# Peptides against a protein of PDB entry 5HB3: the designs that were tried, part 62

Target 1, 150 residues: chain A of PDB entry 5HB3
Amino acid sequence: RQMQDRCMSEYNQRIRNAPEGSIDPFRMACYKIIGRCDLSNRSLDGLQTDVNDWIWLQFNLARETDRSLELAGESYGLAELQASIREIGLKHFPKTAAEDTNGSFGMFFYLQILAGMFEQAIAYLYPFSYVDAVHFAIALTYYGLLRPVD

## One batch from the design tools (peptide; made by RFdiffusion4, then SolubleMPNN)

Design b1_p17_7_s4 (from b1_p17_7, 10 letters changed)
Fold by OpenDDE base, seed 5:
Structure b1_p17_7_s4 (fold): chain B 150 residues (1-150), chain A 17 residues (1-17)
Amino acid sequence: as target 1 above (150 residues)
Amino acid sequence: MDEELDKLLDKWFESLE
């Protein structure tokens, strides 16, 4: 707790008081990750990032906490991440194999798997790659992660 | 919707073209 509080203090101080161009983005990233600072902005400003960096950051920042213990607007958990992935899926990814022009379905499948959306991931993958969907379904079932409907 | 992810995905898709 003490370290987290210090990180938060340093993060806020630097954002407010640091001269323009003097902020080390990596240092700020460290404070953000360790301190979970400013959860409304789940990005690493000043750093070149990709989708993998983004998803990694989301998981590091996400916590399953009692919302009653958090300040207003600072609640961020797996449910919120899953909601974001669903919305992104609807916007950016093909809904059917016929709409797939670049094989991007794999990325959406990947994001769903990472977020624990196993049933949805398999259901999504099935029309694009039957064989892969079946193999993943078997594996996920074996590990008790997939809940088949009786 | 997460705007950051949206932007990253746009960049990703652009890189595939």
Scores: peptide ipSAE 0.187, ipTM 0.783, DockQ to the pose 0.543
Fold by OpenDDE base, seed 3:
Structure b1_p17_7_s4 (fold): chain B 150 residues (1-150), chain A 17 residues (1-17)
Amino acid sequence: as target 1 above (150 residues)
Amino acid sequence: MDEELDKLLDKWFESLE
């Protein structure tokens, strides 16, 4: 708690008072990651990031905590991340093999797997690659991550 | 929708085209 409070204080102070262009983006990133500062803005400003960096950040920021204990009044957990991935899927990724023009279905499958959306991921992959879907289903089942329908 | 993710995805898809 003390560390988080310090990070929040420093983060807010720098955002408010630092001259334009003087903010070290790496330092700000550290405050954001360690302190979970400003969870409404889950990005690393001033850094070159890609989708992998984004998803990594989301997982680092996500916590399953009692909302009543959150100092900033903001909660961000796995459920919110999964909701974001669903929305992304609807907007950016092909729904059927016929819509796939660039093979991007694999990325969406990957994001779903990372987010623990295993059943949805397999269901999504199946029409694009039957063989791969079956292999992943077997593996996920073996590790107890995919629940077979009884 | 996360606006930052949306932008990143747009860039990613542009790179694939």
Scores: peptide ipSAE 0.184, ipTM 0.783, DockQ to the pose 0.570
Fold by OpenDDE base, seed 2:
Structure b1_p17_7_s4 (fold): chain B 150 residues (1-150), chain A 17 residues (1-17)
Amino acid sequence: as target 1 above (150 residues)
Amino acid sequence: MDEELDKLLDKWFESLE
């Protein structure tokens, strides 16, 4: 708690008062991650990041907190992340095996799995890779993460 | 839609082409 508050304070102070070009983006990233600062901006400004960095950041920032207890009125949880993944899937990823021209379906499957969208992930993967879908379904079922219909 | 993810994915897809 105390560390988080300090990070928030430092983050806000630097954003407001630091001279142009004097902000260390890595330091700001540390404050953002530890303090969960400025949840409206879920990116690491001034850093080169990839999709893996992005998704890692989202999970670190996402919390299932009582919205009433969040001081800034900003809530970001798993549901919001899942919504983002769903939306990006609709825009960027093939809907069917026939639409797959670059093999990108695996990335969308990966994002869905990370976000706990297990049923959707398996359903999505199935037409692209039957064998992989079955293996993941077995594993997820074994761990009680996939809920087969009785 | 998350604009940052959108941009990252655009870059990723461009790298695959």
Scores: peptide ipSAE 0.190, ipTM 0.785, DockQ to the pose 0.553
Fold by OpenDDE base, seed 4:
Structure b1_p17_7_s4 (fold): chain B 150 residues (1-150), chain A 17 residues (1-17)
Amino acid sequence: as target 1 above (150 residues)
Amino acid sequence: MDEELDKLLDKWFESLE
């Protein structure tokens, strides 16, 4: 807790008081990651990032909190991440194999798997690649991660 | 909708073209 408070303090101080362009983006990234600072902005400003960096950051920031204890704070957990992935999926990724023009279905499958959306991921992959979907389903079942969606 | 992910995906898709 003390470390988090220090990170938050330093983060806020730098954001408010540092001259423009003087902020080390890596240092700010450290504060964000370690201190979970400014959860409303889940990006690494000033850094060149890709989708993998983004998803990695989201997992580092996501925490399951007891909602009963959170009176007023910003909550960001796995459910929110999953919601974001679902929304992005609807916008950017093919819904059917017939809509797939660039093979991007694999990225959405990947994001869903990372986010623990296993049933949805398998269901999504199945029409694009039956064989792969079956293999992943077997593996996920083996590890007890796949639940049959009634 | 996560705007950052949206932008990153746009860039990613552009890179595939």
Scores: peptide ipSAE 0.199, ipTM 0.788, DockQ to the pose 0.553

Design b1_p17_8_s1 (from b1_p17_8, 9 letters changed)
Fold by OpenDDE base, seed 1:
Structure b1_p17_8_s1 (fold): chain B 150 residues (1-150), chain A 17 residues (1-17)
Amino acid sequence: as target 1 above (150 residues)
Amino acid sequence: SAESQFEELLKKYLAEN
């Protein structure tokens, strides 16, 4: 808590007092990831990143911390990430095999799997690749991650 | 937004692969 409070204080001070663009983007990233500062902004400006970096960031930001110690604006967990992934899916990924023009369905499947959205992931994959969906369903069931509908 | 950034990154990723 003391470290978080210190990070928040430093972050706020720098945002208020530093000229725009003068703060090291890596330092800002540290405040966000370690200090849990300004989690409403889940993008890193001024850094060259790729899709893998973005994925890494989102999952690291979605840490379950002691909510009693978090400020209301700094709470971001798996549920919020799952909601974000759903929104991304609705906006940016094919909903049906007929809409798939570039094979991007695999990325959305991957995101859902990472977020623990196993049932939704399998359901999504099924119309794109029946065989793969079945194989993943079997594997997930074997590891106790997929709940069979009783 | 994070979502908008992802879209851009995704487009780049798909273009490269």
Scores: peptide ipSAE 0.256, ipTM 0.833, DockQ to the pose 0.768
Fold by OpenDDE base, seed 4:
Structure b1_p17_8_s1 (fold): chain B 150 residues (1-150), chain A 17 residues (1-17)
Amino acid sequence: as target 1 above (150 residues)
Amino acid sequence: SAESQFEELLKKYLAEN
């Protein structure tokens, strides 16, 4: 908590005092990831990133901390990440196999799995690949991550 | 937005793979 407070203080001070764009992107990343500063901006500007970096960032930012300890205005947790992934799915990923022109369904499945949206992930994968959906369902069930429908 | 950034990154990813 003390470290987070220090990071927030430093971040605020730097944002106020540093010319726009003068902050080292890596330092900014540290403030985001370690200090959880300015979580409203979930992008890393000035860095060459790929989709894997984006995924990594979202997961690192989406820490389930006790909401009671987070300052009310900057809570970004798993629920918010899940909501974002749902929105991304609705906008950018095929809903059916017939809509799959780019083979991107696997990426959305992957995102849902990473976000702990296991039931939704399996349900999504099923029409694209029955065999894969069944295999993942078995595996997730084995690890206690998928609730069998009674 | 983070979502918009993801879309761009996704497009790049799909183009490369």
Scores: peptide ipSAE 0.263, ipTM 0.835, DockQ to the pose 0.677
Fold by OpenDDE base, seed 3:
Structure b1_p17_8_s1 (fold): chain B 150 residues (1-150), chain A 17 residues (1-17)
Amino acid sequence: as target 1 above (150 residues)
Amino acid sequence: SAESQFEELLKKYLAEN
């Protein structure tokens, strides 16, 4: 807690004292990932990143931390990430096979699986690829991640 | 926002794959 408070203090001081855009993007990333500063902004500006980097960042920020130890406004867990993924799905991914123009449904399925949204992921995949949905359902069931319907 | 950044990255990803 003391370390987190110190990181927040340093982060706030730098934001206030540094000219706009003068903070090294990698330093900013350290404050965000290690210091968990300003988690309301879950993007890293000024860095060359790809979709895998974005995924890595979101999951690293979404730590299962004791909320009692986190400062107000800096709590971000898996539930919040899942909510974000749902919103991303609604805005940026096809909802039906008829809407699929670029084959991006697989990426959204992947995001849901990573976020532990297994039932939703299978339900989403089913209309796009019945065979794949069944295969993944079997696999998830085997690992105890998907409960069979009674 | 993180979502808007993802959209841009997704577009790039889809262009490459």
Scores: peptide ipSAE 0.261, ipTM 0.834, DockQ to the pose 0.738
Fold by OpenDDE base, seed 2:
Structure b1_p17_8_s1 (fold): chain B 150 residues (1-150), chain A 17 residues (1-17)
Amino acid sequence: as target 1 above (150 residues)
Amino acid sequence: SAESQFEELLKKYLAEN
């Protein structure tokens, strides 16, 4: 908490006093990841990143912390990330096998699995790959992550 | 936004794979 408070203080000072674009992007990333600063913006500007970096960032920002200890307005958890993933799915991924042109369904399945959206992930995968969906369903059920249908 | 950034990254990912 002390570190977070210090980061927030430094972040606010720099944002207000530094010329636009003058702050080191890596430093900004540290303020965001460690200090939980400005979580309304979950993108990192000025850095070369890939999709894996993005995924890592989102899941690290979506940490389960004691909400009572979080600074006002700087809370972001798994539920919010799940909502974002749903939105991403609606906008950028095929809804049916017929809409799949590049096999990108696997990435959306992966995102849902990472986010603990197991039932939705299996339901989504099923029309694209029956065999894979069944295998994952069995595995998830075995580990108690998927509830059996009555 | 994070989603917009993801879109760009996704496009790059799909182009590379």
Scores: peptide ipSAE 0.262, ipTM 0.836, DockQ to the pose 0.778

Design b1_p17_8_s2 (from b1_p17_8, 9 letters changed)
Fold by OpenDDE base, seed 5:
Structure b1_p17_8_s2 (fold): chain B 150 residues (1-150), chain A 17 residues (1-17)
Amino acid sequence: as target 1 above (150 residues)
Amino acid sequence: SAMEQFEKLLKEALAKQ
């Protein structure tokens, strides 16, 4: 808590007092990731990133925490991430095998798995690859992450 | 927005595959 408060203070001071573009992007990234500063902006400005970096960032920012311990504007949990992933799926990923022109279904499956959306992930994968869906379902069941239907 | 950024990154990633 003390470290977080210090990070927030330093972040606020720098963002107000530093000339635009003068702050090291890596330092700003540290404030965001470690200090959880300005979580309303879920990107790393000034850094060259790819889709994997974006995924990594979202999951780090969406750490499971007690919302009561964080400022309302600086809270972003698993539920919000899952909602975001659902929205992403609806907008940017194929819904059926017939819509899959670029093979991107696997990435959406992966995102759902990372977010703990196991049942939804399997259900999504099934029409694209029956065999893979079954294999993942078995594995998830083995690890107690998927509940077998009685 | 974060969604727009993701879309851009996704397109770029798919283009590299």
Scores: peptide ipSAE 0.205, ipTM 0.813, DockQ to the pose 0.643
Fold by OpenDDE base, seed 1:
Structure b1_p17_8_s2 (fold): chain B 150 residues (1-150), chain A 17 residues (1-17)
Amino acid sequence: as target 1 above (150 residues)
Amino acid sequence: SAMEQFEKLLKEALAKQ
């Protein structure tokens, strides 16, 4: 708690007092990831990132901290991330094999797996690749991540 | 927004495939 308060104070001081562009983007990233500063902005400015970096960041920021201690604007948990992934899926990924034009279904499957949406991920993958869906289902079951449907 | 940034990155990633 004391370390977090220090990080917040330093972050706020630097944002207010430092000339624009003078703050090391990596330092700002540390304040966000470790210090949980300014979690309303879930992006890293001044850094070249890809989809993998983005999803990694979202997972690290998605902490169910005690909702009682976080200001309403700073609470981003797994549920919110899963909701975001679902929304992204509805907008940008094929819903059926017939809508698949470039094989992007694999990326959405990957995002769902990362977000812990295992049952939904397998159900989504099944119509695109039966064999892969079965293989992943077996693996997830082996690790206790997929609940057998009774 | 984080979602808009992701959408941009996703489009870029899909374009490279």
Scores: peptide ipSAE 0.184, ipTM 0.793, DockQ to the pose 0.696
Fold by OpenDDE base, seed 2:
Structure b1_p17_8_s2 (fold): chain B 150 residues (1-150), chain A 17 residues (1-17)
Amino acid sequence: as target 1 above (150 residues)
Amino acid sequence: SAMEQFEKLLKEALAKQ
């Protein structure tokens, strides 16, 4: 809490007083990730990032913390991230094997797995690749991440 | 927005596959 408060203070001071573009983007990233500052902005400007960096960032920002220790306006949880992934899926990924034109289903499966959406991920993968879905289901069950169907 | 950024990155990623 004390460290977070300090980070927020520094962040606010810098963002308000520093000339535009003068703040080191990596420092800003530290304030965001470590200090949980300005979580409403889930992008990192001034950095070269790829999709993996974005995913990593979102998961870190969505880390489960005691909300009582966070400022009410600075909370972003796994549920919100999962909702975002669902939205992304609806917009950008095939819903059925018949809609699959470029084999992108695997990426959406991957995103769902990363977000802990295991049941949904398996259900999604099944019509595209039954064998893979079964294999992942077995693996996830083995590690206690998927509840077996009775 | 984060979503817009993701969409851009996703498109780039898909284009590279």
Scores: peptide ipSAE 0.178, ipTM 0.791, DockQ to the pose 0.751
Fold by OpenDDE base, seed 3:
Structure b1_p17_8_s2 (fold): chain B 150 residues (1-150), chain A 17 residues (1-17)
Amino acid sequence: as target 1 above (150 residues)
Amino acid sequence: SAMEQFEKLLKEALAKQ
C-alpha cells in the first residue's frame, strides 16, 4: 500500500508538472504496469505496439489484487477483463461461421482462452473448426480446466 | 480508448496474416 501510494504520488506529480509529451513513454508504462497508476487508461501512449502487446498489457493490468490494498478507482481484475473480451467479441469478431470473412475467429478464441473463458471459447470455436474444438476440449479437460458435460 | 486501440491493432494484425 505504501509503495502504491508513492507511485501514485509520483505519477500525479509528473502528469501535473511535466510539459506535455516530455515524459518518457517507457517510464509511463512502468507507472501503469508496476505502479498500477491510471488504470482507467488501459493503453500505452507514445509506444509502437502490436496486438500481442495489447493482450499482454490487458492481462498484466488485470492481475489479481486485493481490492482493500488498491487505491480507490485503480482496481481492475479478471472479471472486468473477461467483460471486456466479451464486448470485443460482440463488436469485432464473427459470431457464426457464415459471418467469418477474414478468418479472425481464431484470434477471439485465443483471447477467450487467455482470459480463462474455456467453456465459452470451445463453444465459440466449434462451429468454425470442429476438429480443433474437440482437440482443445480434450486438452483442457486433461488439465482440469474444462468440465465435461455428461 | 483501449477498445479503439484494439480495433486498430486487430486490423493491422489481420492484414499481416
Scores: peptide ipSAE 0.204, ipTM 0.815, DockQ to the pose 0.747

Design b1_p17_8_s3 (from b1_p17_8, 7 letters changed)
Fold by OpenDDE base, seed 4:
Structure b1_p17_8_s3 (fold): chain B 150 residues (1-150), chain A 17 residues (1-17)
Amino acid sequence: as target 1 above (150 residues)
Amino acid sequence: SAEEQFAKLLEEALAKR
């Protein structure tokens, strides 16, 4: 808590007083991740990133926190991340095998799995790869992550 | 938005394949 408060204080001070571009992007990243500053902007400005970095960041920022303790504008949890992933899926990934031109369905499947959207992930994967969907379903069931439906 | 950021990165990732 003390560290977070300090980070937030420093972040706010620097954003207000520092010339644009003068702040170390790595430091800003620390403020965001550790201090949870400006969670409305879930990006790392000034850093070269890839899709894996984005994924890492989103999941690190999506913390299970007591909403009562967070400022209304700074709440970001798993539910919000799941919602974002759903939206990403609707907009940027193939919905059917017929729409799949580049094999990107696997990435969306991966995102859903990471977000704990297991049932949806399997359902999504099934039309693209029956065998893989079945294999994952078995595995998820084995680990108690997928409930068999009667 | 985070979604837009991802979309951009996804496009870049796919282009590298």
Scores: peptide ipSAE 0.373, ipTM 0.883, DockQ to the pose 0.699
Fold by OpenDDE base, seed 3:
Structure b1_p17_8_s3 (fold): chain B 150 residues (1-150), chain A 17 residues (1-17)
Amino acid sequence: as target 1 above (150 residues)
Amino acid sequence: SAEEQFAKLLEEALAKR
């Protein structure tokens, strides 16, 4: 729509014309989060961020939107985020308990749960902590988020 | 990429433990 087009135009003008380092990072963050500008770069440059900030940003950007209303190249949904989380899991988290050196498996479990990847999350957690996996499975089933196996 | 950014942040988080 017109608003998104305007945001993109303003964002592009600022990134091209403003002196390096002169752009308010919070303003740029607003263009990204509210205006959905430059979603190919899902980071907040010029801000000191941590892993929690990253998680917050990714899930806020991964909005369930009609792609027809978005500008070409500026679409990002839950499916894309889930794909990113899968890739992160393959590259940066232990696949088995034997590979676990720093106890980071819980973070990947957490990411999968947030992304609605419940079946995969439980399957992943089970070899690390079967007790926790069973308890989470029961809870997820109770809330209708996990289908019992017949 | 977003994944690379996360990897860096994850390493930093783990280093603080």
Scores: peptide ipSAE 0.369, ipTM 0.881, DockQ to the pose 0.694
Fold by OpenDDE base, seed 2:
Structure b1_p17_8_s3 (fold): chain B 150 residues (1-150), chain A 17 residues (1-17)
Amino acid sequence: as target 1 above (150 residues)
Amino acid sequence: SAEEQFAKLLEEALAKR
């Protein structure tokens, strides 16, 4: 708690008082990740990032914390991340095999799996790759993550 | 938004393939 409070204090002070561009972007990243400061902005400005970095960041920020214990004024959990992934899927990924032009369906499947959206992920993958979908379904069922439908 | 950021990164990633 002390660390978080300190991070928030420093973050607020620096954002408000520091000249633009004078703040170390890595430090700002630390404030976001550790201090959970300004979770409404889930970007790392001033850093070169890729898709993997984005994924890592979102999942690290989406902490499963009891809202009652959330010290940050903002809550960002798995549900919000799942909602974001759904939105991303609707806008930026093929909905059917016929729409698949670049083979990006696997990335969306991956995102859904990471987010614990197992049933949706399998359902999504099935028309693109039957064999893979079945294999994942079997595996997820084995580990108790997917409920078999008779 | 985070989604927009992802979209941009996705496009960049796909362009590299």
Scores: peptide ipSAE 0.372, ipTM 0.882, DockQ to the pose 0.698
Fold by OpenDDE base, seed 1:
Structure b1_p17_8_s3 (fold): chain B 150 residues (1-150), chain A 17 residues (1-17)
Amino acid sequence: as target 1 above (150 residues)
Amino acid sequence: SAEEQFAKLLEEALAKR
């Protein structure tokens, strides 16, 4: 808690007082990831990132911190991440195999799996790849992550 | 938004394929 408070204080001070471009982007990233500073902005400014970096960042920031301990009024947990993934899916990924032009369905499936949206992930994958959907369903069931529909 | 950032990165990733 003391470390988090210190990080927040330093982050706020630097954002307000430091000249633009003078702050080490890696340091800012540390404040965001470790200190959970400014979670409303889930981007790493000044860093070249790719889609994998984005995924990594979102999942690292999505912590179930007891709301009572988050001094920062910003709660970002798994539920919020799942909501974001759903929105991304609706806007940027194919809904049917007929809409699939770039084979990007696998990325959305991957995002859903990472977010623990197992039932939705399997349902989504099924029309694109029946065999893969069945294989994943079997695996998820084996590990107790997929409930068999009674 | 984070979603918009992802969309941009996704487009870039797909363009490189």
Scores: peptide ipSAE 0.368, ipTM 0.881, DockQ to the pose 0.691

Design b1_p17_8_s4 (from b1_p17_8, 7 letters changed)
Fold by OpenDDE base, seed 2:
Structure b1_p17_8_s4 (fold): chain B 150 residues (1-150), chain A 17 residues (1-17)
Amino acid sequence: as target 1 above (150 residues)
Amino acid sequence: SSEEQFEKLLKEALAKR
């Protein structure tokens, strides 16, 4: 908590007072991740990142913390991330196998699984790969993550 | 937005395939 408060204070001071581009982007990343500063901007400016970095960042920022105890005054949890993933899916991924041109359906399936959207993930995967969907469904059911249909 | 960032990164990732 003390660290978070300090990070927030430093972040606010630096963002207001430092010349543009003068702040170490890695330091800013630390303020973002540790201090949870400015969670409305979930990007790491000034850093070269890839899709894996993005995924890692989103899930690390999407913490299930008691909102009442959130020091940053900003809350970003799994529910918000799930909503974001849904939106991403609608915009950037094929809806049907017929629309699949580059095999990108797997990435969306992966994102849904990471976000705990198991039922949706299986339902999505099914028309693209029946065998894989069934295997994942069995596995998820075995581990109690997927509810069997009555 | 984070979604826009993902779009960019996704395109880059797909281009590498």
Scores: peptide ipSAE 0.320, ipTM 0.862, DockQ to the pose 0.703
Fold by OpenDDE base, seed 3:
Structure b1_p17_8_s4 (fold): chain B 150 residues (1-150), chain A 17 residues (1-17)
Amino acid sequence: as target 1 above (150 residues)
Amino acid sequence: SSEEQFEKLLKEALAKR
């Protein structure tokens, strides 16, 4: 808690007092990832990133920590990430095969799997690729991650 | 927002396909 408070203080101080553009983006990333500062902004400004970096960041920020030990407003867990992924899906990914122009359904499936949204992932994949959905369903069931239909 | 950032990155990723 004390370390987190200190990180937050330093982060806020730098944001407020440092000349614009003078802060090392990697240092800011450290405040974000390690210090869990300003989790309302889940981005790394000033760094060249790709979609994989974004995914990595979201999952690293979405830590299952004791919220009582975190600063107010700095709690972000898997549930919040899952909610974000759902919203992303609604906004940016095809709902049906007919809407799929770029073959991006696989990315959303991937995101859902990473987030532990297994049932939703399989349900989503099914209309795009029956065979793949079945294969993944079998695998997930094998690992105890998907409940068989009663 | 994080979602907006993802949208941008997604578009970039899809453009590379």
Scores: peptide ipSAE 0.323, ipTM 0.863, DockQ to the pose 0.706
Fold by OpenDDE base, seed 4:
Structure b1_p17_8_s4 (fold): chain B 150 residues (1-150), chain A 17 residues (1-17)
Amino acid sequence: as target 1 above (150 residues)
Amino acid sequence: SSEEQFEKLLKEALAKR
């Protein structure tokens, strides 16, 4: 908590006092990831990133901290990430195999799995690849992550 | 937005495939 407070203080001070673009992007990334500063901006400016970096960042920022300890305004948890992934899915990923032109369904499936949206992930994958959906369903069930619908 | 960034990155990732 003390470290987080220090990070926030330093982050705020640097944002206010440093000329635009003068802050080391890596340092900013550290403040974001370690200090959880300015979670409303979930991007790493000034860094060359790819989709994997984005995914990594989202999951690192989406920490289930006790809501009671987080200042009410900057809580980004798994639920928010899941909501974001749902929105992304609705906007940017094929809903049916017929709409799949780029084979991107796998990425959305992957995102859903990472976000713990197991039931939704399997349901999504099923029309694209029955065999894979069944395979993952079995695996997830084995690990207790998928509840069989009684 | 984070979503817009993802979209951009996704498009880039798909283009490399």
Scores: peptide ipSAE 0.321, ipTM 0.863, DockQ to the pose 0.664
Fold by OpenDDE base, seed 1:
Structure b1_p17_8_s4 (fold): chain B 150 residues (1-150), chain A 17 residues (1-17)
Amino acid sequence: as target 1 above (150 residues)
Amino acid sequence: SSEEQFEKLLKEALAKR
């Protein structure tokens, strides 16, 4: 808690007092990731990132810390990430195989798997690749991650 | 928004394929 408070204080001070562009983007990233500062902005400004970096960031920020210690604005957990992924899916990924022009369905499947949305991931994959969906379903079931509908 | 950023990055990633 002391470290988090210190990070928050330093982050706020730097944002307010530092000239634009004078703050090391990597330092700001550290404040965000380690200090959980300003989680409402889940981007790394001033850094060249790719889709993998974005994915990494989202999952690292979606840590369940002791909610009792988190300020209301700094609470971001797996549930919120899952909600975000669902929204991203609705907006930016094909809903049916007929809509798939770029083969991007795999990325959305991947995101859902990472987020622990196993049932939804399999259901989504099924119309795109029946064989793959079945294989993943078997594997997930074997590891106890997929609940068979009794 | 984080979603918009993802969309941009996704488009870039797909364009490289």
Scores: peptide ipSAE 0.315, ipTM 0.860, DockQ to the pose 0.675

